# Peptides against a protein of PDB entry 3S8F: the designs that were tried, part 84

Target 1, 157 residues: chain A of PDB entry 3S8F
Amino acid sequence: VLTLFVAVPSLMTAFTVAASLEFAGRLRGGRGLFGWIRALPWDNPAFVAPVLGLLGFIPGGAGGIVNASFTLDYVVHNTAWVPGHFHLQVASLVTLTAMGSLYWLLPNLTGKPISDAQRRLGLAVVWLWFLGMMIMAVGLHWAGLLNVPRRAYIAQV
Target 2, 166 residues: chain B of PDB entry 3S8F
Amino acid sequence: DEHKAHKAILAYEKGWLAFSLAMLFVFIALIAYTLATHTAGVIPAGKLERVDPTTVRQEGPWADPAQAVVQTGPNQYTVYVLAFAFGYQPNPIEVPQGAEIVFKITSPDVIHGFHVEGTNINVEVLPGEVSTVRYTFKRPGEYRIICNQYCGLGHQNMFGTIVVKE

## One batch from the design tools (peptide; aimed at target 2 Y135)

Design b2_p30_2_s1 (made by RFdiffusion4, then SolubleMPNN; its pose is not in this set)
Fold by OpenDDE base, seed 1:
Structure b2_p30_2_s1 (fold): chain B 157 residues (1-157), chain C 166 residues (1-166), chain A 30 residues (1-30)
Amino acid sequence: as target 1 above (157 residues)
Amino acid sequence: as target 2 above (166 residues)
Amino acid sequence: TELSQMTVEEMLERGRALVEELARQLLESP
């Protein structure tokens, strides 16, 4: 019998954040089932960064459930799968959230808003980071399924 | 107005919580599907067996590498393997093709990994505990053992070899 | 001022000043 109730609080937290985003989008004039997404401030790296982190957290969370399964963990444990998982969780969600926080915090600390050029650069950095992280994560998960061990410089594949 | 806003927020939260619950069931279903279709690749855990890591090199079945491979029955062997900083004992491990091999692996020092390339053998080795893995080598040749758990400065060079003879 | 002689308030102010300076450098650097 699989007991995965540990996933419930995490999912509740994650989707509560999603609910907050929906509410915010609707307050900004978004309508319909998905129209609220477009209404969110996608031109602000302080917003985009943590949201992209959340997107990366989705497959990471799914992988977390796999890792929490006793039987399935036997397949993936100490393979490249595991680094793939925590890079989505830490290097994606946590790191992007930190980046986004800095894009808000630094201007507020100095009292000087970021320039348009800095804003555009920030958006580029955040999107490129996300893209690179997704590529790496997919690669690591794939390698893990091919029995590539972690913490080793060699593999059969 | 604040009350109205609060109710609206709660409505969205309820919707997303319902979605969350649905996704949880989807994930459980995926796990169930994986187990149903890939049962041959899943090895259940055995009994917890303990040993004294301070004496394992001196006495017992792991003490003599020359006696590490024990025939326990027709075409059945038990191999007592030590994972240590930084290698495996015995090395190489010689076993016959087609025989059922039971690996009994422990460590005298720190935690190590035991990952055999070309197989589904992948276990952590803890001092004071015995890891048990059953495997039958169908193909003759050399199989590399890789330590996939960081164990110190020499971790990257910690390898062993299983030689499967015809 | 040595840490042993600093008040909590002084420590916080110095910390804030350092963070603010870092922020300034990051935002105003060419």
Scores: peptide ipSAE 0.000, ipTM 0.707, DockQ to the pose 0.056
OpenDDE base, seeds 2, 3, 4, 5: peptide ipSAE 0.000, 0.000, 0.007, 0.000; ipTM 0.650, 0.713, 0.710, 0.678; seeds 4, 5 fail the geometry check

Design b2_p30_2_s2 (made by RFdiffusion4, then SolubleMPNN; its pose is not in this set)
Fold by OpenDDE base, seed 1:
Structure b2_p30_2_s2 (fold): chain B 157 residues (1-157), chain C 166 residues (1-166), chain A 30 residues (1-30)
Amino acid sequence: as target 1 above (157 residues)
Amino acid sequence: as target 2 above (166 residues)
Amino acid sequence: TALSQMTVEEMLAAGAALVAALAAELLAAP
């Protein structure tokens, strides 16, 4: 039980970020329970990328609790479940955050704004990355539950 | 203006922090529930048992594959298995159907995996430690042992077989 | 039902339900 307290800093961070997003959305004119989400700058890949990363990080974090559980880890350890978990954490959040950072950093460093075409391309890239990552993650978690071992090229299933 | 903004931020943070704490307790409760009600079939770790990986091949219960399967009682066996680069011994492991099998698994060299297809047997094997797994094979046939921990150049080809006899 | 006795479908369903519940609560947060 005490092991789960490791989640406290992460959860606090996650929900404070969520609070910041809500505040930002409301400052941009969003109202109601969901209106603030729509008011966020979804036209900016520098915003969209890390937010999509955060969305992938949520199920990944839940999986982290599973992996930290003695009884549940017995089921998932050294199966395809584990790669599924860290792909959500690293290849989703970290990678998308890095991608988003570039969309902010490069224009600022060069002093040149991105074109509208570049902006649209950036949005396509991060959304497609997110979609592909979610498909792969679901597949890996599913395979893990089917007892497909990691680090093996064969499986009974 | 800054003061008003600060108050607004605090209000949102208060709500989200309260939610975060609530969810934390939910997660703890779910894990507690799982531990209490869903432990059947899970093989908990026993007392730490250690061996010398440098001598395990020369003396002791793992030294002779022909003596690896030991009957410990009526319909009860202990099987002393070595996982090594790159295979398992004995190979095949022959056990009777319906018998309670206690696998005692160790390694003379590096860390390996012991994953038995068709079962929930899945443990890492550490040099100097003995992994203990209890299982009863209900179906006769061949069960493949897969190494699911990288152990070197031959890792991908490291397999064993358990033969369950009728 | 013990974890070792659950089907993959049951496990997935339970996981999906948990995620859905979490999502609903997150969206309803003040």
Scores: peptide ipSAE 0.005, ipTM 0.711, DockQ to the pose 0.022
OpenDDE base, seeds 2, 3, 4, 5: peptide ipSAE 0.000, 0.000, 0.000, 0.000; ipTM 0.661, 0.702, 0.695, 0.680

Design b2_p30_2_s3 (made by RFdiffusion4, then SolubleMPNN; its pose is not in this set)
Fold by OpenDDE base, seed 5:
Structure b2_p30_2_s3 (fold): chain B 157 residues (1-157), chain C 166 residues (1-166), chain A 30 residues (1-30)
Amino acid sequence: as target 1 above (157 residues)
Amino acid sequence: as target 2 above (166 residues)
Amino acid sequence: TAVSQMTVEEMLAEGAALVAALAEQLLASA
């Protein structure tokens, strides 16, 4: 019940952020249904990281509702599904947001901008992290649906 | 123009908020659909039943592993299982194929898991509370019981076996 | 709205363009 209650304001917040992104993208010249997305500053790892985190958080949030469901929890509880959910929420959103924060914070603390090479490397790191996290998350969720137990080193499947 | 920007932001927010609300209902619908079509893994919740974990080993239906399997009907059995640090009793659990088995599982010490491979049996076992799971084994053979709730140093080695006889 | 005036083909085209652009960005950053 508590989780389901939290889901409502979380969705509202998430889509409010999306609204802000759309507005920003349109201000940057993006037009049409999706053009505003392309217009966002994808060349900045400080931007890309948390956005990718948000993208990973979407299925994680949906999974949270599943996990909090009385009946569906019987299917996924204490299976690999659960750590899959955790890694989407923590290792994607939280971690990528932290990474993005560093890409913003360090230049500001030092008073010096990052080099172009560092910027590109940062983008690579963030995208690769996201990709790896998505692969792992999909695998864990899939394994969970196949009844692979959590906290066990072996499984029938 | 800040004023124009503000109005635009409000318009976008209004749309996205409406979308968010719609998505909430979509998620609920998807959950409902999943439940309706994928019910094989659902274990119905039982009634609350409590026991004293400090005496469960000494008295009652869990006290004697040799008496743990009780025939309650022509094709129905109740199995009183203890999950403890670090194992299960009785072990193995022997039941006939095709019979309805009611597992009544409790713990004398800490929280454990009771996950039977190849089945939808997957419950947490709390000291002082009896977990009830009903299942019918259609295939004979051995089914491994796995503890999927961390219970201490021996957790990783905590296994049991259900032997289904033809 | 502007979105409601778009055809399905236009929406798909924009979607494809977005995917392509993001892919290029990923490859360029990697």
Scores: peptide ipSAE 0.018, ipTM 0.691, DockQ to the pose 0.019
OpenDDE base, seeds 1, 2, 3, 4: peptide ipSAE 0.000, 0.000, 0.000, 0.000; ipTM 0.710, 0.682, 0.716, 0.704

Design b2_p30_2_s4 (made by RFdiffusion4, then SolubleMPNN; its pose is not in this set)
Fold by OpenDDE base, seed 5:
Structure b2_p30_2_s4 (fold): chain B 157 residues (1-157), chain C 166 residues (1-166), chain A 30 residues (1-30)
Amino acid sequence: as target 1 above (157 residues)
Amino acid sequence: as target 2 above (166 residues)
Amino acid sequence: TALSQMTVEEMRALGEALVAALAEELLASP
């Protein structure tokens, strides 16, 4: 009940953020239904990180609804599914947002802009983190559906 | 300029809110699909039942592992299982193939898991409560019971076995 | 192919491709 209560406003908030991004992209010259995405500042790790976090949060949020369902939770509860969900929510959205925040915060605190090399490194770190997290999350969710138990070092599968 | 920007933002927000509402229905559909495809074979049985965890080992249907398997019908059994630190009783649990098995599971100490490999049986076992799960084993053999809820130092070694006889 | 349907080998290949692309980006501005 509580999870579903929180899920709705969270979803609305997420899509409101997306609306802001669309507006920003269009202001930057993006056109069409998806052209605005390309116009966003993908060269800035401070931007890319939280956006990737949001992308990871989408399936995680869907999983949250699954976990909140009594009938479906019976299938996935205490399986590898749950860690998969956690990693999408915390290790993807929260962590990537934190990383992105640092890419903005540190230059502003020090008064020194990041070098181009640092920018590129930041992009690499964020994208690799996201990729690794998605691989792990998909694997964990899949394993969970195959009845791999949580908190156990062995499984039949 | 600012006013125009706000109006534009509002328009996009309305669109995305509509999308969010649509996604809500998509999620409901996904839930329905998952329910239809993954919940077959195991159903919760019975009502919420409570027991005294401090006496469950000494008296009642869980007290004697030798009497834990009770035939309740021609092809129906009830199995009274204790999950404890760190194992299960009875162990092994012996049941016939093709019979409907009603597991009545409780704990005398802390919270445990009861996860039967090769089945959809996966429940938490709380002291003071009885978990009831109904399942029919169609294939003979050994099924491992795994504790998937952290229960202490010996958690990782807490296993049981269900032996399904032909 | 959807990420959820990818084999381990496909995921590895994708990962390697992404790493290579990112490496090129880094080499452009070391």
Scores: peptide ipSAE 0.012, ipTM 0.692, DockQ to the pose 0.042
OpenDDE base, seeds 1, 2, 3, 4: peptide ipSAE 0.000, 0.000, 0.007, 0.010; ipTM 0.726, 0.672, 0.723, 0.719

Design b2_p30_3 (made by RFdiffusion4)
Pose (drawn by RFdiffusion4):
Structure b2_p30_3 (pose): chain A 157 residues (1-157), chain B 166 residues (1-166), chain P 30 residues (1-30)
Amino acid sequence: as target 1 above (157 residues)
Amino acid sequence: as target 2 above (166 residues)
Amino acid sequence: DLLLSLLWFVFFASLVLYALPLVLSTLAQL
């Protein structure tokens, strides 16, 4: 029960952050129900990386609520589902957010500029990392529901 | 405009938060339902039941695997199961279909998992402790036990079998 | 299985919990 309550701050974060992004999209001219998304600064890796991380957090958090549901945990406990859940949370959102900081924080700390080419390369890196985490989340959640255990060298069997 | 967008955002946020809370409460009620049904039998016994891992293969209910299945009620069997590096005894565990099975599971060495494929049986096995879970097999046949807690280099090939007789 | 069925329900309902703010925030600012 208390774990389900720990989920409320992230459910609140989902709205406060989503409304903040929607407000920014509207300030930048975006209209429609989706125009606000397209109008956001998708050329800036510091923007893109946490946003993509937040998108993967939606299934990441859904799996966490499942794991927190006591008897439901007996379906997924110590299976590949669990790495599927935590790759979405820490290996995607937290890691992508830190990667995006290379693009505003590093210049601030070192004075070293980020070139146009380095910016585009950062875009590719955060997209490939995000997409790779999403594909693997699918493989691991599904294999977990099929009772494949975590922490195993299953290629040797 | 900012004042307006702000007001509207807070108003809808309050609505979302109430909905999100109502949803979490429904989950809590649904979990409470499972805890009142037979499906909750796989929840391990909360009572501490200590044993000694260094003598469990020499004395006590785990010393003779052929004697591991004991009828404890008219439709009940207790099964003493040893999960060790890297296997389970007895092998196979043989039980009748439709009977309640109380698995008492310990380990002489390291922590092992006990995950019965196709069931909700999924329990950690700790040396020095006895893990007790309950389940009734409704379908006869062979069930594979998977070790789902890393117990060393033999972990990926640590399996066992439950045969549910007709 | 009861727990598996409930798991899907909780999983998909929770997706709505983390995704619906995208729509609601848009409607709030219309």

Design b2_p30_3_s2 (made by RFdiffusion4, then SolubleMPNN; from b2_p30_3, 17 letters changed)
Fold by OpenDDE base, seed 3:
Structure b2_p30_3_s2 (fold): chain B 157 residues (1-157), chain C 166 residues (1-166), chain A 30 residues (1-30)
Amino acid sequence: as target 1 above (157 residues)
Amino acid sequence: as target 2 above (166 residues)
Amino acid sequence: SLLEELMELVYNAAIVLYSLPFLLAALALA
């Protein structure tokens, strides 16, 4: 129980961000239980990237609870499961947030807004990155549950 | 105005925080359920046991690989295994099918892994600490031991074998 | 040794790979 309380600040942070998104969506004209989601600026890679990162972070966070649990960690420790977790937490959330930050930062620093073509390219980049990370992460988690070891070039399966 | 906007934000935050707490309990429940229904993969931790890594090769139960497998009962064995850079001792480890095997694993040098394919045996081996794993091999054959903790330039080639005899 | 040289190469490659996401982002903004 005490170990799991470590997850509370993380959850609070994540859902505070979600609250901010809801507020933003509603300010943009979104209504109803889910209408605010559609109202968010999905045409902006600076927005989409960190949001996709958050989406990947959700299952990763759940996995974090597993990894922090003594008995469950025994099952997954030093298997491909762990790299799977990393790719959700670091290669998805952190990386996509960094990418998104650049999509906002560079235009502001240079004073040059991105063109429509650049915007579309940015969207393609972050969505493809997210898709690839999700596929790889699922594969790694699956392999981990099949007892495929990490840091090894060979496995039983 | 600013006050109304602030109040609205707080309302959303309260809702999402409540959801967050609810999810925490869901996760706890899921863990509890998993432990209740799927316990086959859990090996209980043994008592903390320490050993001097600087002398483990010279004296004690790990010193002689020929004496590493010790019968402790009619169908019980203790196997004293060294994980070192870069291999395992003894190699192969020979044990009978159906016998209860207690592995006592330690390292004379750096941290290694002890991952036995085809089993749920997967522990880190720390110098100065003895890892204890209890397992019964139900099927005869060869089981590969893999080091799943990076231990140096030869890490990728660090393998051992457990031979289970009928 | 040859192995050490290979390891250095891998290390350098990893540094480049760590930069790749940012390069992709920069490309989108170029």
Scores: peptide ipSAE 0.119, ipTM 0.749, DockQ to the pose 0.020
OpenDDE base, seeds 1, 2, 4, 5: peptide ipSAE 0.021, 0.016, 0.008, 0.023; ipTM 0.738, 0.699, 0.719, 0.713; seed 5 fails the geometry check

Design b2_p30_3_s3 (made by RFdiffusion4, then SolubleMPNN; from b2_p30_3, 18 letters changed)
Fold by OpenDDE base, seed 1:
Structure b2_p30_3_s3 (fold): chain B 157 residues (1-157), chain C 166 residues (1-166), chain A 30 residues (1-30)
Amino acid sequence: as target 1 above (157 residues)
Amino acid sequence: as target 2 above (166 residues)
Amino acid sequence: SLLEELLRLVYERAIELFSLPLLLARLALE
């Protein structure tokens, strides 16, 4: 019963980050219920990357609750569902955050700003990465629900 | 200015915290709904049973594969299965169609998986513990057992077979 | 800069590690 409470700190963290984004967007001139989203710096890969990671982390977090459920875990455990969850958590959030951090860190350490070409390339990389990860993650979760085992090259649906 | 900013941040945080709590309840509700409507996919865990993995091959119900299938009642069987590197014992497992089968699975060496294709049977097998799964095969034929837990170099080739006879 | 030196070291290590699988592949094909 207490297992579901493990999700509380993570949810609180996620939504406090969202609160920070809202605040930042409003500081940048965004108004209204959703205007703050548009006001965020979507032209900066250092910003876009971790935000996309957070977006991928949302379904991953939901999956975490499923995985933590004793009853539902009997269905999804050791199926393709599990690596689907991992790819959302690690290959999306962690990796994209690392990528975003790099786009901030390198200019900061070298004292040289990134070129416009590098910026555009960075945006392309981050968005393509996110898209690919979402496709793969959805596929893995779907396969898991079809009882495709993990760590196996065969499956019977 | 800092004080005003702090108050504003707190207001946003309170709103999003409320939202987070609401979403938590939504997720709990969704889980509850799923359990209520899709209970057939859930195999309840049995009572915790322990065995000595160092002696399980020598003594007890897992020691003789010829005695692994035990009739416990009318149309009821218990099957004592060993998962080991790299296979299953007995192999094949022969059971009658329509019978209630209780699988008691353990390992003498490392952690293995026991995933039966075409069924919802999917458990981890730990040395020193007995995994218990109850299932009734409605269709005759061969069902492949797949190890879905990495157990070594031969993991990918670790298969067993359940033969369901009419 | 220190960062450039670090990146260079990482690069050098990466190419060294990459050479090992190639060597093993060559040995396996002999």
Scores: peptide ipSAE 0.000, ipTM 0.710, DockQ to the pose 0.010
OpenDDE base, seeds 2, 3, 4, 5: peptide ipSAE 0.000, 0.000, 0.000, 0.000; ipTM 0.663, 0.705, 0.697, 0.671

Design b2_p30_3_s4 (made by RFdiffusion4, then SolubleMPNN; from b2_p30_3, 18 letters changed)
Fold by OpenDDE base, seed 1:
Structure b2_p30_3_s4 (fold): chain B 157 residues (1-157), chain C 166 residues (1-166), chain A 30 residues (1-30)
Amino acid sequence: as target 1 above (157 residues)
Amino acid sequence: as target 2 above (166 residues)
Amino acid sequence: SLLEELLRLVYERAKELFSLPLLLAALALA
């Protein structure tokens, strides 16, 4: 139980960000329980990227709680489950956040706004990245549950 | 005004924080349910046992591979295994089918893994510490031991074998 | 009830595993 309290700051952070998104969506004219989501700027890769990262972080965070559990960790430790976890955390959240930051930073640093074509391409890249990461992550977690070892080129399965 | 905006933000945060706490309990409940209904791969915490990695090859139960398998009772054995760069000792490990085997695993050099295919045996092996795993092989045959912790240049080739005799 | 059975199972598992966290979880859910 005490170990699981490590999840509290992470959850607080995650849901605080969600609160910020709700507030922003409502400021943009969104109404109702879910209307604020639609009001968010989904046409901007600088926004979409980190949000997709957050979505990937949800199952990753849940997995983190599992990994932090002493008894459950025995099942998943040093299996493909672990790479699945940190690919969601790093290659999804961190990487997509970095991508999103780049889409904001470069135009501001250069003084040149991104073209519409660049915007559309950016959206495609971010969504495809997210999709690929989710497929890989699901595969790795599944393999881990099937006792596929980490750091080995062979497996029973 | 700014004060009203601040209060509005706090209201949203409060709601989401409440949700966060609720989700924490959901996860705890899920873990509890999983542990209650699934026992495969779950091993109880053991007592910390220490050894001197600098002398483990020369003295003690790990020193002689020929004496690594010790019968401790009727259909009960203790196997003293060394994980080292880059292999396992003894190799193969020969044990009877249906016997309760207690593996006592340690390392003289660096951290290794001890993952036995076809079983739920999967532990890290730390120099200076003894990893203890209890298992009963129900099926005869060969079980491959895989190092799943990076231990150096030969890590990918570090394998052992457990031979379960009928 | 289902909840009572779950709590029983968690308690029994906690004893089996000597798991204080699991025991505390069971108590928290009781």
Scores: peptide ipSAE 0.012, ipTM 0.723, DockQ to the pose 0.039
OpenDDE base, seeds 2, 3, 4, 5: peptide ipSAE 0.000, 0.000, 0.008, 0.006; ipTM 0.679, 0.711, 0.712, 0.694

Design b2_p30_4 (made by RFdiffusion4)
Pose (drawn by RFdiffusion4):
Structure b2_p30_4 (pose): chain A 157 residues (1-157), chain B 166 residues (1-166), chain P 30 residues (1-30)
Amino acid sequence: as target 1 above (157 residues)
Amino acid sequence: as target 2 above (166 residues)
Amino acid sequence: SELLPLVLAFYFTVIAAVLATLLLFSAHME
């Protein structure tokens, strides 16, 4: 029960952050139900990386609420589902957010500029990392529901 | 406009938060339902039951695997199961279908998992402790036990079998 | 597994709730 309550701050974060992004999209001219998404600064890796991380957090958090549901945990406990959940949370959102900081924080700390080429390379890196985490989340959640255990060298069997 | 967008955002946020709370409460009620059904039998016994891992293979209910299945009620069997590096005894565990099975599971060495494929049986096995879970097999046949807690280099090949007789 | 359908229902309900709520809020802001 208390774990389900720990989920409320992230459910609140989902709205406060989503409304903040929608407000920014509308300031930048976006209209429609989706125009506000397209109008956001998708050429900036510091923007893109946390946003993509937040997108993967939606299934990441859904899996966490499942794991927190006591008897439902007996379906997924110590299976590949669990790494599927935590790659979406820490290996995607937390890691992508830190990667995006290379693009505003590093210049601030070192004075070293980020070139146009380095910016584009950062875009590719955060997209590939995000997409790779999403594909693996699918493989691990599914294999977990099929009772494949975590922490195993299953290629040797 | 900022004032307006702000007002509207807070208003709808309050609505979302109420909905999101109502949803979580429904999940809590649904979990409470499972705890009142036979499916909750796989929840391990909360009572401490200490044993000694260094003598469990020499004395006590785990010393003779052929004697591991004991009828404890008219439709009940207790099964003493040893999960060790890297296997389970007895092998196979043989039980009748439709009977309640109380598995008492310990380890002489390291922590092992006990995950019965196709069931909700999924319990950690700690040396020095006895893990007790309950389940009734409704379908006869062979069930594979998977060790789902890393117990060393033999972990990926650590399996056992439950045969549910007709 | 007896609990599997309930696991899937919990999993997809949270996703659907988040996405539907954001879409409805976007419709209001429009």

Design b2_p30_4_s1 (made by RFdiffusion4, then SolubleMPNN; from b2_p30_4, 17 letters changed)
Fold by OpenDDE base, seed 3:
Structure b2_p30_4_s1 (fold): chain B 157 residues (1-157), chain C 166 residues (1-166), chain A 30 residues (1-30)
Amino acid sequence: as target 1 above (157 residues)
Amino acid sequence: as target 2 above (166 residues)
Amino acid sequence: MDLLALALLVYNSSIDMILNSLLRFAAEME
């Protein structure tokens, strides 16, 4: 119970970001229950990258609650579950946010907009990165639930 | 227009914050339900116990591997295990099937892991601290002990064996 | 609010799946 209360600030932050996205989408002409999502700038890798990071962060955040729970942590601690969690938090959210930041920062620093080819390449990179991270994360979490140890090259399974 | 925009933002924020709070209660309920219906693999541990890592090899219950397995009652044993760079002692650890085993694990050097394959035994082993784990082996055979905490250049080769006798 | 309700249900279901998986794993080790 106390562990979940500690998670309140993170949850509030996450859902505030979601509120900001909804507002932005509606300002861009999105209507209805889901229309605001489609109205977001999905053609801009500087936007897509951190959003994909957020999507990966959702299951990672749920895992964070598990990892922080004393009783549940006994099941997953020092198994492949833990690096699975890391790759959702660091290698997805943080890394994709950094990538997105670069897609915004470089044009602003140089004063030159990115070409259409560069934009398309950037979109491909962030989507492929997200896909790879999700596959790896699912595999690691699954292996962890099969009691595959962390920091070992062998397992019973 | 500014007032309208402000009201809209507040409405969205209030909605999502309400959702956040609802999710918090859902998570609490789910965890409570899980704990009520299952122990979630919790292994009973002893009270906080400290030991001097600089003398643990020379004196005390961990000093002699031949005396590491102590019968404490009918079908009850205490096993004093050292995790060190880079192995475990005693090795192998021999225990009878169906007996309640209390593992008392500590380290004379650095932090190690004590992960027993085929079981839910998985604990960190800290120098100066005694890790206590209770377990009953229901099946005879060999169980491998794996160090799952990096402890140095020989970490990858740090293994032990528990032999459960019929 | 409908979207929020749906999101709540989906998210709750996901958490439930994780917890159930953990329970199953724990049960197998007992």
Scores: peptide ipSAE 0.018, ipTM 0.741, DockQ to the pose 0.034
OpenDDE base, seeds 1, 2, 4, 5: peptide ipSAE 0.017, 0.015, 0.017, 0.043; ipTM 0.746, 0.695, 0.748, 0.736; seeds 4, 5 fail the geometry check

